# Ledger of designs, part 267: peptides against a protein of PDB entry 7RZF

Target 1, 358 residues: chain A of PDB entry 7RZF
Amino acid sequence: PFQEEHLKQLYKIVPIKDIRNLYVTFPIPDLQKYYKSNPGHYLGHLIGHEGPGSLLSELKSKGWVNTLVGGQKEGARGFMFFIINVDLTEEGLLHVEDIILHMFQYIQKLRAEGPQEWVFQECKDLNAVAFRFKDKERPRGYTSKIAGILHYYPLEEVLTAEYLLEEFRPDLIEMVLDKLRPENVRVAIVSKSFEGKTDRTEEWYGTQYKQEAIPDEVIKKWQNADLNGKFKLPTKNEFIPTNFEILPLEKEATPYPALIKDTAMSKLWFKQDDKFFLPKACLNFEFFSPFAYVDPLHCNMAYLYLELLKDSLNEYAYAAELAGLSYDLQNTIYGMYLSVKGYNDKQPILLKKIIEKM
Target 2, 358 residues: chain A of PDB entry 7RZF as posed
Amino acid sequence: PFQEEHLKQLYKIVPIKDIRNLYVTFPIPDLQKYYKSNPGHYLGHLIGHEGPGSLLSELKSKGWVNTLVGGQKEGARGFMFFIINVDLTEEGLLHVEDIILHMFQYIQKLRAEGPQEWVFQELKDLNAVAFRFKDKERPRGYTSKIAGILHYYPLEEVLTAEYLLEEFRPDLIEMVLDKLRPENVRVAIVSKSFEGKTDRTEEWYGTQYKQEAIPDEVIKKWQNADLNGKFKLPTKNEFIPTNFEILPLEKEATPYPALIKDTAMSKLWFKQDDKFFLPKANLNFEFFSPFAYVDPLHSNMAYLYLELLKDSLNEYAYAAELAGLSYDLQNTIYGMYLSVKGYNDKQPILLKKIIEKM

## One batch from the design tools (peptide; made by RFdiffusion4, then SolubleMPNN)

Design b2_p25_3_s4 (from b2_p25_3, 13 letters changed)
Fold by OpenDDE base, seed 1:
Structure b2_p25_3_s4 (fold): chain B 358 residues (1-358), chain A 25 residues (1-25)
Amino acid sequence: as target 1 above (358 residues)
Amino acid sequence: FFGPKTKEAEKLLEEEDKVLRILLS
């Protein structure tokens, strides 16, 4: 267990690669026994959220951060860590203190809103989907993984324990949130800009670093993190599939796409899945415009239109991805290509949103 | 940690493991 002397520390680390990363870590109790509620997953889902009003959305809007990941990690026996990791821009490297302030403002927002059962239910549903439709792993890797987790879970639950949430435990969520405080923080900044400015070498890998105490004034600044009105809880994810019915294979199913609609304005091909038998579909649309590639001006306008369309759809992209939906938009010499892939149940909702933005 | 395990992600994981050893020690 980390003593007080190990807390409020800043590590400046020199990477081998040209990367800029920030790690904000918090020592937390061992939560393994609470796997049925998994409060660390709940918090990781919210802190790592990419939708409107998220921590990442605000940090991206400032040009400071490219990506953000939040979650629990195993540590020493009887101890875990909660880690927030961000990929820093060059500008973000200059604003690390303010980035961490925003992290604490978001955490303060989570405290103010309190644990939300609907968010837990979404995590439960997403994990159930991920478990049910998990891809086949390599047997050797899977067996080794299962052998490792047999130490933590009952034999009857070992296959499901990492995925299936059963218990909403607001008390445990609050307990973990109470550990996510500036007084418990360990910070690492990873950048080549620290080359020649380090005084320590890590014993195993020879990683050069400097360790510094975080100034009390900075800790106090983070402790006084107010509610930032830009931070909001995510909206309900409308893309989470609930229907997994697989339609029976049609007797006349062809191994190739069949033309099922032919009109002056549209052709539609259909192929039923005869191989995978998953509640998934691929919707592919090719839009033809005689104006798309007439001249360089029209080509550039079509490109700009598509980039603006993609940008306007970013608000749905993350929620769709979490729910196992994806879309792709591309310019073609004939116009535009749209693809919608994933679970079939909520594809019409995503498609409708795309078409409404077009 | 949700993200595509690309070869770049494997290389990021090695750097992450080094950083995490310092942070988690």
Scores: peptide ipSAE 0.184, ipTM 0.737, DockQ to the pose 0.302
Fold by OpenDDE base, seed 3:
Structure b2_p25_3_s4 (fold): chain B 358 residues (1-358), chain A 25 residues (1-25)
Amino acid sequence: as target 1 above (358 residues)
Amino acid sequence: FFGPKTKEAEKLLEEEDKVLRILLS
């Protein structure tokens, strides 16, 4: 366990690659025994959320951050870390203190709202879907993984323990939130801009770094993080599948797409899944316009239209992805292409939203 | 860890491991 002297530290690290990353880390208790409630997963889900009112959404709006990951990581025996990792822009590298302030503002919002049973239920449902439809792993890798986790879980639960949530534990969520404080922070900034400005070398990889104490004034600034009105809890994820019924294979099922509808304005091809037998579908739409590629102006307009459409759909993209849905939008020389893939149950909802934005 | 497992993530993992060793030491 880190002593007080190891807290409130800043590490400036020189990467081998040209990357800009920020790691904000908090020592937390060992949560392994709480796998049935997994409070670190709950917090990682919210802190790492990409929807409207999320931490990432605000930091992206500032131009400071490209990506954000939040979650627990194993430490040494008897403790873990909660880590918030962001990919920094060049501008974000100049605003690290303000980025961390926003992190603490979001954490303060989570404290103010308190633990939400519905968020836990969404995590539970998402994990249950992920478990039920888990892809086949390489047997050797899978067996080695299972052998490793047998030390942590009962034999009967070893296959499910990483996925199946069973218990809502608001007390444990609050306990972890209480560790996510400025006085407990360890910060690493990773950038080539620190080259020639380091005084230490890591023993194993020869990584050059500098360690500094975070000034008390900066810690106090983060401790006084107010409620930023831009931060909101996510809305309920409407894309989480609930129906997993697999329709029986039709007697006349063709190995190729069959034309099932032909009209003056549309053709529809259908192929039933005869191989995987999953509650998934791939919807592919090709839209034809004689104007899409008629001249450079129309081509640019069609491009701009799709970029604006993609931007307008960003509010749904993350929630859909979490629920195992994806979409793709592309310009074609004939018009545009739309693909919607994933669990078939909520595809109509996503498709409707796409079409309403079009 | 929530985020798309892109192939570029594997090369980021090596740098992450170096950073994490410093942070976790």
Scores: peptide ipSAE 0.180, ipTM 0.745, DockQ to the pose 0.395
Fold by OpenDDE base, seed 5:
Structure b2_p25_3_s4 (fold): chain B 358 residues (1-358), chain A 25 residues (1-25)
Amino acid sequence: as target 1 above (358 residues)
Amino acid sequence: FFGPKTKEAEKLLEEEDKVLRILLS
């Protein structure tokens, strides 16, 4: 178990690759016994959220961070870690203290709002979908995995324990949030800029690093993190599928797409799934415009339009992805291509939002 | 269990494992 002397430490690490990463880690109690409520997953979902008002959205707006991941990780016996990991820009590497301040401001926002049962329900629903439509794993790998997790879960629950949330436990969420404090932090900064500035070598990989105590003034700055008004809880994810009905195969189902509509303005091809029998669809739209590629100006305008459209859709991209929906937008020599893929239930909602932005 | 099982994710996992050994030690 980490003693007080092991906390408030900064590690400057030299990578092999040209990467810039920040790891903000917190020792937490072993949460394995609470797998039915999984408070670490709840917090990881919110801290790692990419929607408007998220930690990542603000850090991206500053130009400091490209990606963010939050969640629990197994430690040694009797404890775990909560880790926030970010990919740093060159500018972000100069603002690590301020990035961590924003992390604590977001954590303070989570404390102020308190545990939200609707967020837990979304996590539950997402995990249930992931479990129900889990891809077939290789039997050998699957058996080995199950054998490993039998040490952690009852035999009756071993197949479901990693996925099925059953209990909303706000007390456990608050307990974990109480561990996410500046006085409990261990920070690693990973950058080639530390080459030749290290004094230690890790035994197993020969990784060069320097260890420093975080100054008390910096810890106090993080402890006094205020509520940043830019941080908001995510909105409800409207893309989570609820209907998984699979329609029976049509008697005249063709092995190839059949033309089911032919008009002066549109042609529609349809193929029913005769192989996978999943509640999923692929919608592909080709838009034809005589102006799309008529000259270099129109070509560049079509490109700029599509980039602006993609940017305007970023607010939905993450929520759609979480719900197992995706979209793709491409310029073509004939116009534009749109693809919407994933669970069919909420595809009309995503498609409508795309069309409203167009 | 983070992001898509891309070769890039596997390589990130290797660097992550080195960092995590330092952080978790």
Scores: peptide ipSAE 0.178, ipTM 0.732, DockQ to the pose 0.315
Fold by OpenDDE base, seed 2:
Structure b2_p25_3_s4 (fold): chain B 358 residues (1-358), chain A 25 residues (1-25)
Amino acid sequence: as target 1 above (358 residues)
Amino acid sequence: FFGPKTKEAEKLLEEEDKVLRILLS
């Protein structure tokens, strides 16, 4: 177990690759026995969220971070870590203290709002979908994985334990949040900029690093992290599928797309899935405009329009992706192309939002 | 960890494992 002397440490690490990463780590109790509630997954979902009002959204807006991952990781026997890992920009490398301040502001927001059962339910539903429609793994890799996890889960639950949430435990969420404090932090900054500035070498890989204590003044700044009004809990994910019904194959189903509507304004082709039998669809729209490619000005206007449209849809992109939906928008010489793919149940909702922004 | 396991993530895992050994030691 980490003693107080091992906490509030900063590691400056020289990578082999040209990467810039920040790891903010907290020692936490062993949560393995709580796999049915998985409070670390709940917190990882929120801290790692990419929607409006998320930690990542704010850090991206500052130009400091490209990506963010949150979650629990196994440690030594009897403890785990909660880790927030970010990919740093060059500018972000200069603002590590401020990045970590924003992390603690977000964590403080989570404390202030308290555990949300609806968020747990979304995690449960997403994991259930992921389990139900999990791709076939290679037998050798799968068997090895199962053999490894048999040490952690009952045999009867070994296939489901990593996915199926069963119990909402707000007490455990709060318990983990109470461990996510500045006094418990271990920080690593990974950058080639530390080359020639290190004084230690890791024994196994020869990784060069420097270890230093985080100044008490910095710890106090993080302890006094106020609520940042830019941070908000995510909105409910309206794209999570609930209907997985597969319609029977029509007797006259053609092996190719059939023209089912032909008008002066639109043509519609339809092909029923006769191969995969998944509750998924692909919607493809080609929009024709005589103005799209008439001259360089119109071409640039069409491009700008599509970029603005994409930007306006970013608020839905992450929630749609989590729910197994995707969309694509492209300029064509004839106009534009739209594709919507994934679980068919909530495609109309996503499509409606796209059309409303158009 | 929540995030897309991209192929780059496997190679990041090796660097991550090195970093984590330092952090978790």
Scores: peptide ipSAE 0.178, ipTM 0.742, DockQ to the pose 0.391

Design b2_p25_4_s1 (from b2_p25_4, 17 letters changed)
Fold by OpenDDE base, seed 3:
Structure b2_p25_4_s1 (fold): chain B 358 residues (1-358), chain A 25 residues (1-25)
Amino acid sequence: as target 1 above (358 residues)
Amino acid sequence: EIEREVGEWLEESENFNESRGSFLK
């Protein structure tokens, strides 16, 4: 167990690579026995959410953070960590105290709203989909994984335990939330800006670092984190598939794409899946514009347009990705390419959102 | 243990592929 002397510590770490990362970590009890409810996954899902009113959405709006990951990590015997990790911008590196304040404001919002059964149900449904349609693992890797998890799960549940949520346990969610407090925090900042400002060297990798106590004033600021009205619970994920029907292979199904629509403005090619028999589809769109590559200015404008479009779609893309939908947007010499892939049931919803933002 | 954690954090940071959202282990 971390002694009190290991809490409220700041580690300034010098990376070899040019990276800027912030790790906000909390020692938590070993939650492995609670795998059926997985309260750490529930909290990681909310804290790591990228939708409107999320922690990441606000930190991105400030220009401080590019990416955010939240969740539980295995620790030593008898404890785990809950971690919030962010990729920092150069500006974000100057606002680490404020970033962490926003983290505690979001955590305070989660306390104020309390555990939500519908959020647990979404996590359950997402995991059930992921389990049902998981790719076939390589036998050697799978055997090693199963051997590792046999220490934690009954033999009969080993294949399902990582995916199947069974029990909503609001008490355990609250218990973990009670550990996510400033008095229990350990902070690591990874940045080359600490080069020549360190006083310790790690024995295993030769990593240069400095350890500092977080000032009591800063801890107190985080303890007094007010409810930030910008933080909201996510909306229900509309992209979770519910229909997994596989249409029968048509008698006239060709092994190659067939032209099924030909108009002055569009051609549509279709190939039915004859191999995988999954409730998945790949939608590929090539858009042609005579202006896209006419000169360097138009090329740069087309590039900027797609970057802005991707940025405007990020909130929807996250919810879609969780539900096993993905999209890709690329510039081509003739215009742009759009791909939508994953479960076919909710692809029309994602496609509609993309087209509405275009 | 702390030193190992610092080294593991650095290695994870340096190998940090653009992981989005929750730690999907």
Scores: peptide ipSAE 0.088, ipTM 0.784, DockQ to the pose 0.582
Fold by OpenDDE base, seed 4:
Structure b2_p25_4_s1 (fold): chain B 358 residues (1-358), chain A 25 residues (1-25)
Amino acid sequence: as target 1 above (358 residues)
Amino acid sequence: EIEREVGEWLEESENFNESRGSFLK
């Protein structure tokens, strides 16, 4: 549907809210028929990754971007978009060309590494977990959603088609990657800084915007994106749960936490889940230190310590979150609080990682 | 179609909840 005249365009859009967003979009073929392999999800997973060596990690290190989302979006009939969307800092708004260069460097890294079956398998496993433990949607919304999906999937697959990956198709991944090129780019920048600098009004919402052709020199700069040595594929996600066994409710299960360990240095309370029957646990640790709040210096040191600890754990936080694990670290007036929540299977791994960084 | 896309981008931006990673849907 997009002719050459519609490609290599920059849209400067004025928002109502004080937001700064960059949309880097690529027209791609309709991938609906490939839902079993979902190559767009594979690429979205990698491009949207937040771990070390990720696109976001580098862009954050530059102070240009806060958040990043990558993936496929539905277009009109017969095509889709692949979108990389970022929340821009004020500084990032000044470096949009360089941000997009980094996007193309990361895409070039993906081309150089080629499709990875293990990454597909992780996506498959994550989607299987998400499907298995999908919260019950509100019936009205669910019915409407299913009715819409029935247009795209066989009736027997409607409930699962969005989640179940079955086929590793490296050829389709490469095909989509081949569409993620500067010559196929459409860029939108959303910022109030464009107020009074627009010359068009969108008919549907009255949105003020300006459309410009991206200069050929800029396109060439992006086409010549080299391999940035800072970009790396993610490591394997060690937090993906594989054991979903639910232990039977103990006959002596108390409705309240029971004290199961009482020592001079530690107390342990335990409560079995009697309501949800999920393979999930909440581990809560309260650490008491007489030095935590003795004076302002110690308070600030304790604060700084936890901030540094959190920063050191950022490499695991995203992978854990994808796997349905979360942690929280807080300063208290008495010391420190640690919480680990989610699927119980890999909680010990996350807890160990936290302790190793402490 | 292009103008609709601009409007849709804005609407998505203004309704942008904390989306992370690959979840555009």
Scores: peptide ipSAE 0.076, ipTM 0.774, DockQ to the pose 0.505
Fold by OpenDDE base, seed 2:
Structure b2_p25_4_s1 (fold): chain B 358 residues (1-358), chain A 25 residues (1-25)
Amino acid sequence: as target 1 above (358 residues)
Amino acid sequence: EIEREVGEWLEESENFNESRGSFLK
């Protein structure tokens, strides 16, 4: 659908809001017919991953990027886009060429490793969990959504097609990866720093922009992207729940938290869920220290300790979040607060990792 | 089409803070 004249273009866009974003876009074939394998979701999962050895982790380590999103988007009739979108730091705005080089290095890593069935299986399992425990949509919104989806999916699959992956198609993953090349790139940079440096105005919103061809030398630099040894595939997500059993309500279940353990060093309250009947739990820990708020030095040390602890847990936080687990760590005037929430099945694994880092 | 895409990018950039990792449709 795009002619050569529309490729290798750089758009400098002036936003209304004070934002700095980079969009790296690739025209891809319409993948709608491949919804059962969803190769764009597979690639978006890996490119958008936040764990160790991810694209985002490296770009954050450089101080260039705050957040990253990767995936497919609908285009015009007969094509889609694959988009890598990042929130740029002020420094990152100066290193856009190098950021895009790192994107192509990561894509090259994906080509070198080839399609991984275990990654597809994780995507399948995550989507199955999301489908099983999706919130009840409002009937009006749901009906309108279903009416739109009926144009794309068989009637019998409309309820599940967005969530249920069925077919591992390495050929389609490779096909999409083959479209993620510098010769097919369209780049947009959104920044107020382009104010007064634009020569065009968009007709619909009055957005000021400049269009430039990306130099052939820069395209060639990206085409020669080597394997960066810092990039690695994610490890297996150990937090994906597999047990969804809901325990029966105990005969002695109280409508309020009951004290089930009372010792010199700890008190434990427990309340069974009597309302939601979900395979979820909330674990809340309050730690008391007489030293936590004695003086400004101890307060600052306690703060620094929690920041270091959070940093040490970042490697697990994203994988846990994908699996529907979260944790929170906060300083209190009495000490420290820890919360672990989400599916109960793998909470002990996350809790153990937190304790091992404490 | 290109101008529409520029406008769409701007609109998406303003809403970007709500999405993490993958564009889950």
Scores: peptide ipSAE 0.080, ipTM 0.778, DockQ to the pose 0.510
Fold by OpenDDE base, seed 1:
Structure b2_p25_4_s1 (fold): chain B 358 residues (1-358), chain A 25 residues (1-25)
Amino acid sequence: as target 1 above (358 residues)
Amino acid sequence: EIEREVGEWLEESENFNESRGSFLK
C-alpha cells in the first residue's frame, strides 16, 4: 500500500520524444476478485467517454487536451491504480491544475448521479459483442495469455472472464469513486519543458525527473471541486448491435461485386460475404462532383467542407466506434468518398446521421 | 518503486498509441 508520503506528489518527467502527457493516478484496492462486476471498467468507460458532456469534450473545447484515457491498471500485489491519462496541448501544459480540477468535477458529477445500471448494461452488451466476434488471436500469444489468467480465474470462466460482466455492483463503483480523491492523487507530467529543471535521475531508464509535493492549497482547491453544469452522463449508445443474423449465401452469389443498380445518377455494386460469415458489412460511397477539382479554390472548399462535416459528426463517432462501427470521409479528385464499416445492424443509423449532416 | 513508476509513465507516454476511452478496450 502506498504510504501517505507517496500521495499528493507531482512528478515532472523529461521525455526523449516531443510529447506532453498528464497522468493522474489513484491507488485503489485490488479489484481482481470483482471481475464479474468490474467497477473499474464502469468508471473508465464514463471518465474516458468522448461524447457531449464528457470530460474530454470540455477539455478539448478549451484547447487543453487532445485525447483522454481512463481506467484501472495493475499495480503491485494487493493494489491497483486508477489512471486518467491525457495528451496535452502546449496550452494545456500551462493549465494542468485546472485540467485536474475538471477531472475532479467530473468525478463529483459521477458521485452525484450515482451508479447507473443502464451504463453497466451497455458495458456488458459491448463486452459480449466484443467477445462473440473477437478476431482469432495468434495461438502462441493466446495460449500464453490464457496461461497467465488461469491464476486469477476458474478454468470454466478463463475464456470469458475478461469480457463477461454479470453483476451490477453499485457499492463497488462507489467504493472506487471514494478512492478517486485529491488526497490520494499522484500526478505525473511528461514534457520536454522540464529539461534542465530536474534534480533526479531514474536508475533503470535514466529518466530525468523532479518530484514535488502538491501544495495543500491546490489539494484543497481540488477537494472543493463543485458540480460543473457542463458535465453530463453520456446518452444511450444507439449503435450497439442487437441483431447478429447472417443471411444465407445467395445461389447466384458471385466472387466479385455485381452491378445491381444502374441509373443515370447512381451505380450500385454488391458482393455478399463468402469468406468471413460475420454480421458485418462495408458500405462504400463515391460521390462525384464536377466542381471538386476545377481549381485550387474549389479543392480547398471541398477539403474545408469535409473537415466541417467530420467535426459535426464527432458526437456520434465515439459511440459508433465503441459499438464496432466506423466511418471514413475523404476528398477525392472526383468528389468525396464515404465508407461505413462494422456490424451491419446499426449501420443504417450511422449512415442516416452522416447524410443528415451533409 | 517510485522510480519504476516514473520509467513506466515515460514508456507508456512514448508508446501512447491513439488510445481512446477506457484502457480495457
Scores: peptide ipSAE 0.082, ipTM 0.774, DockQ to the pose 0.556

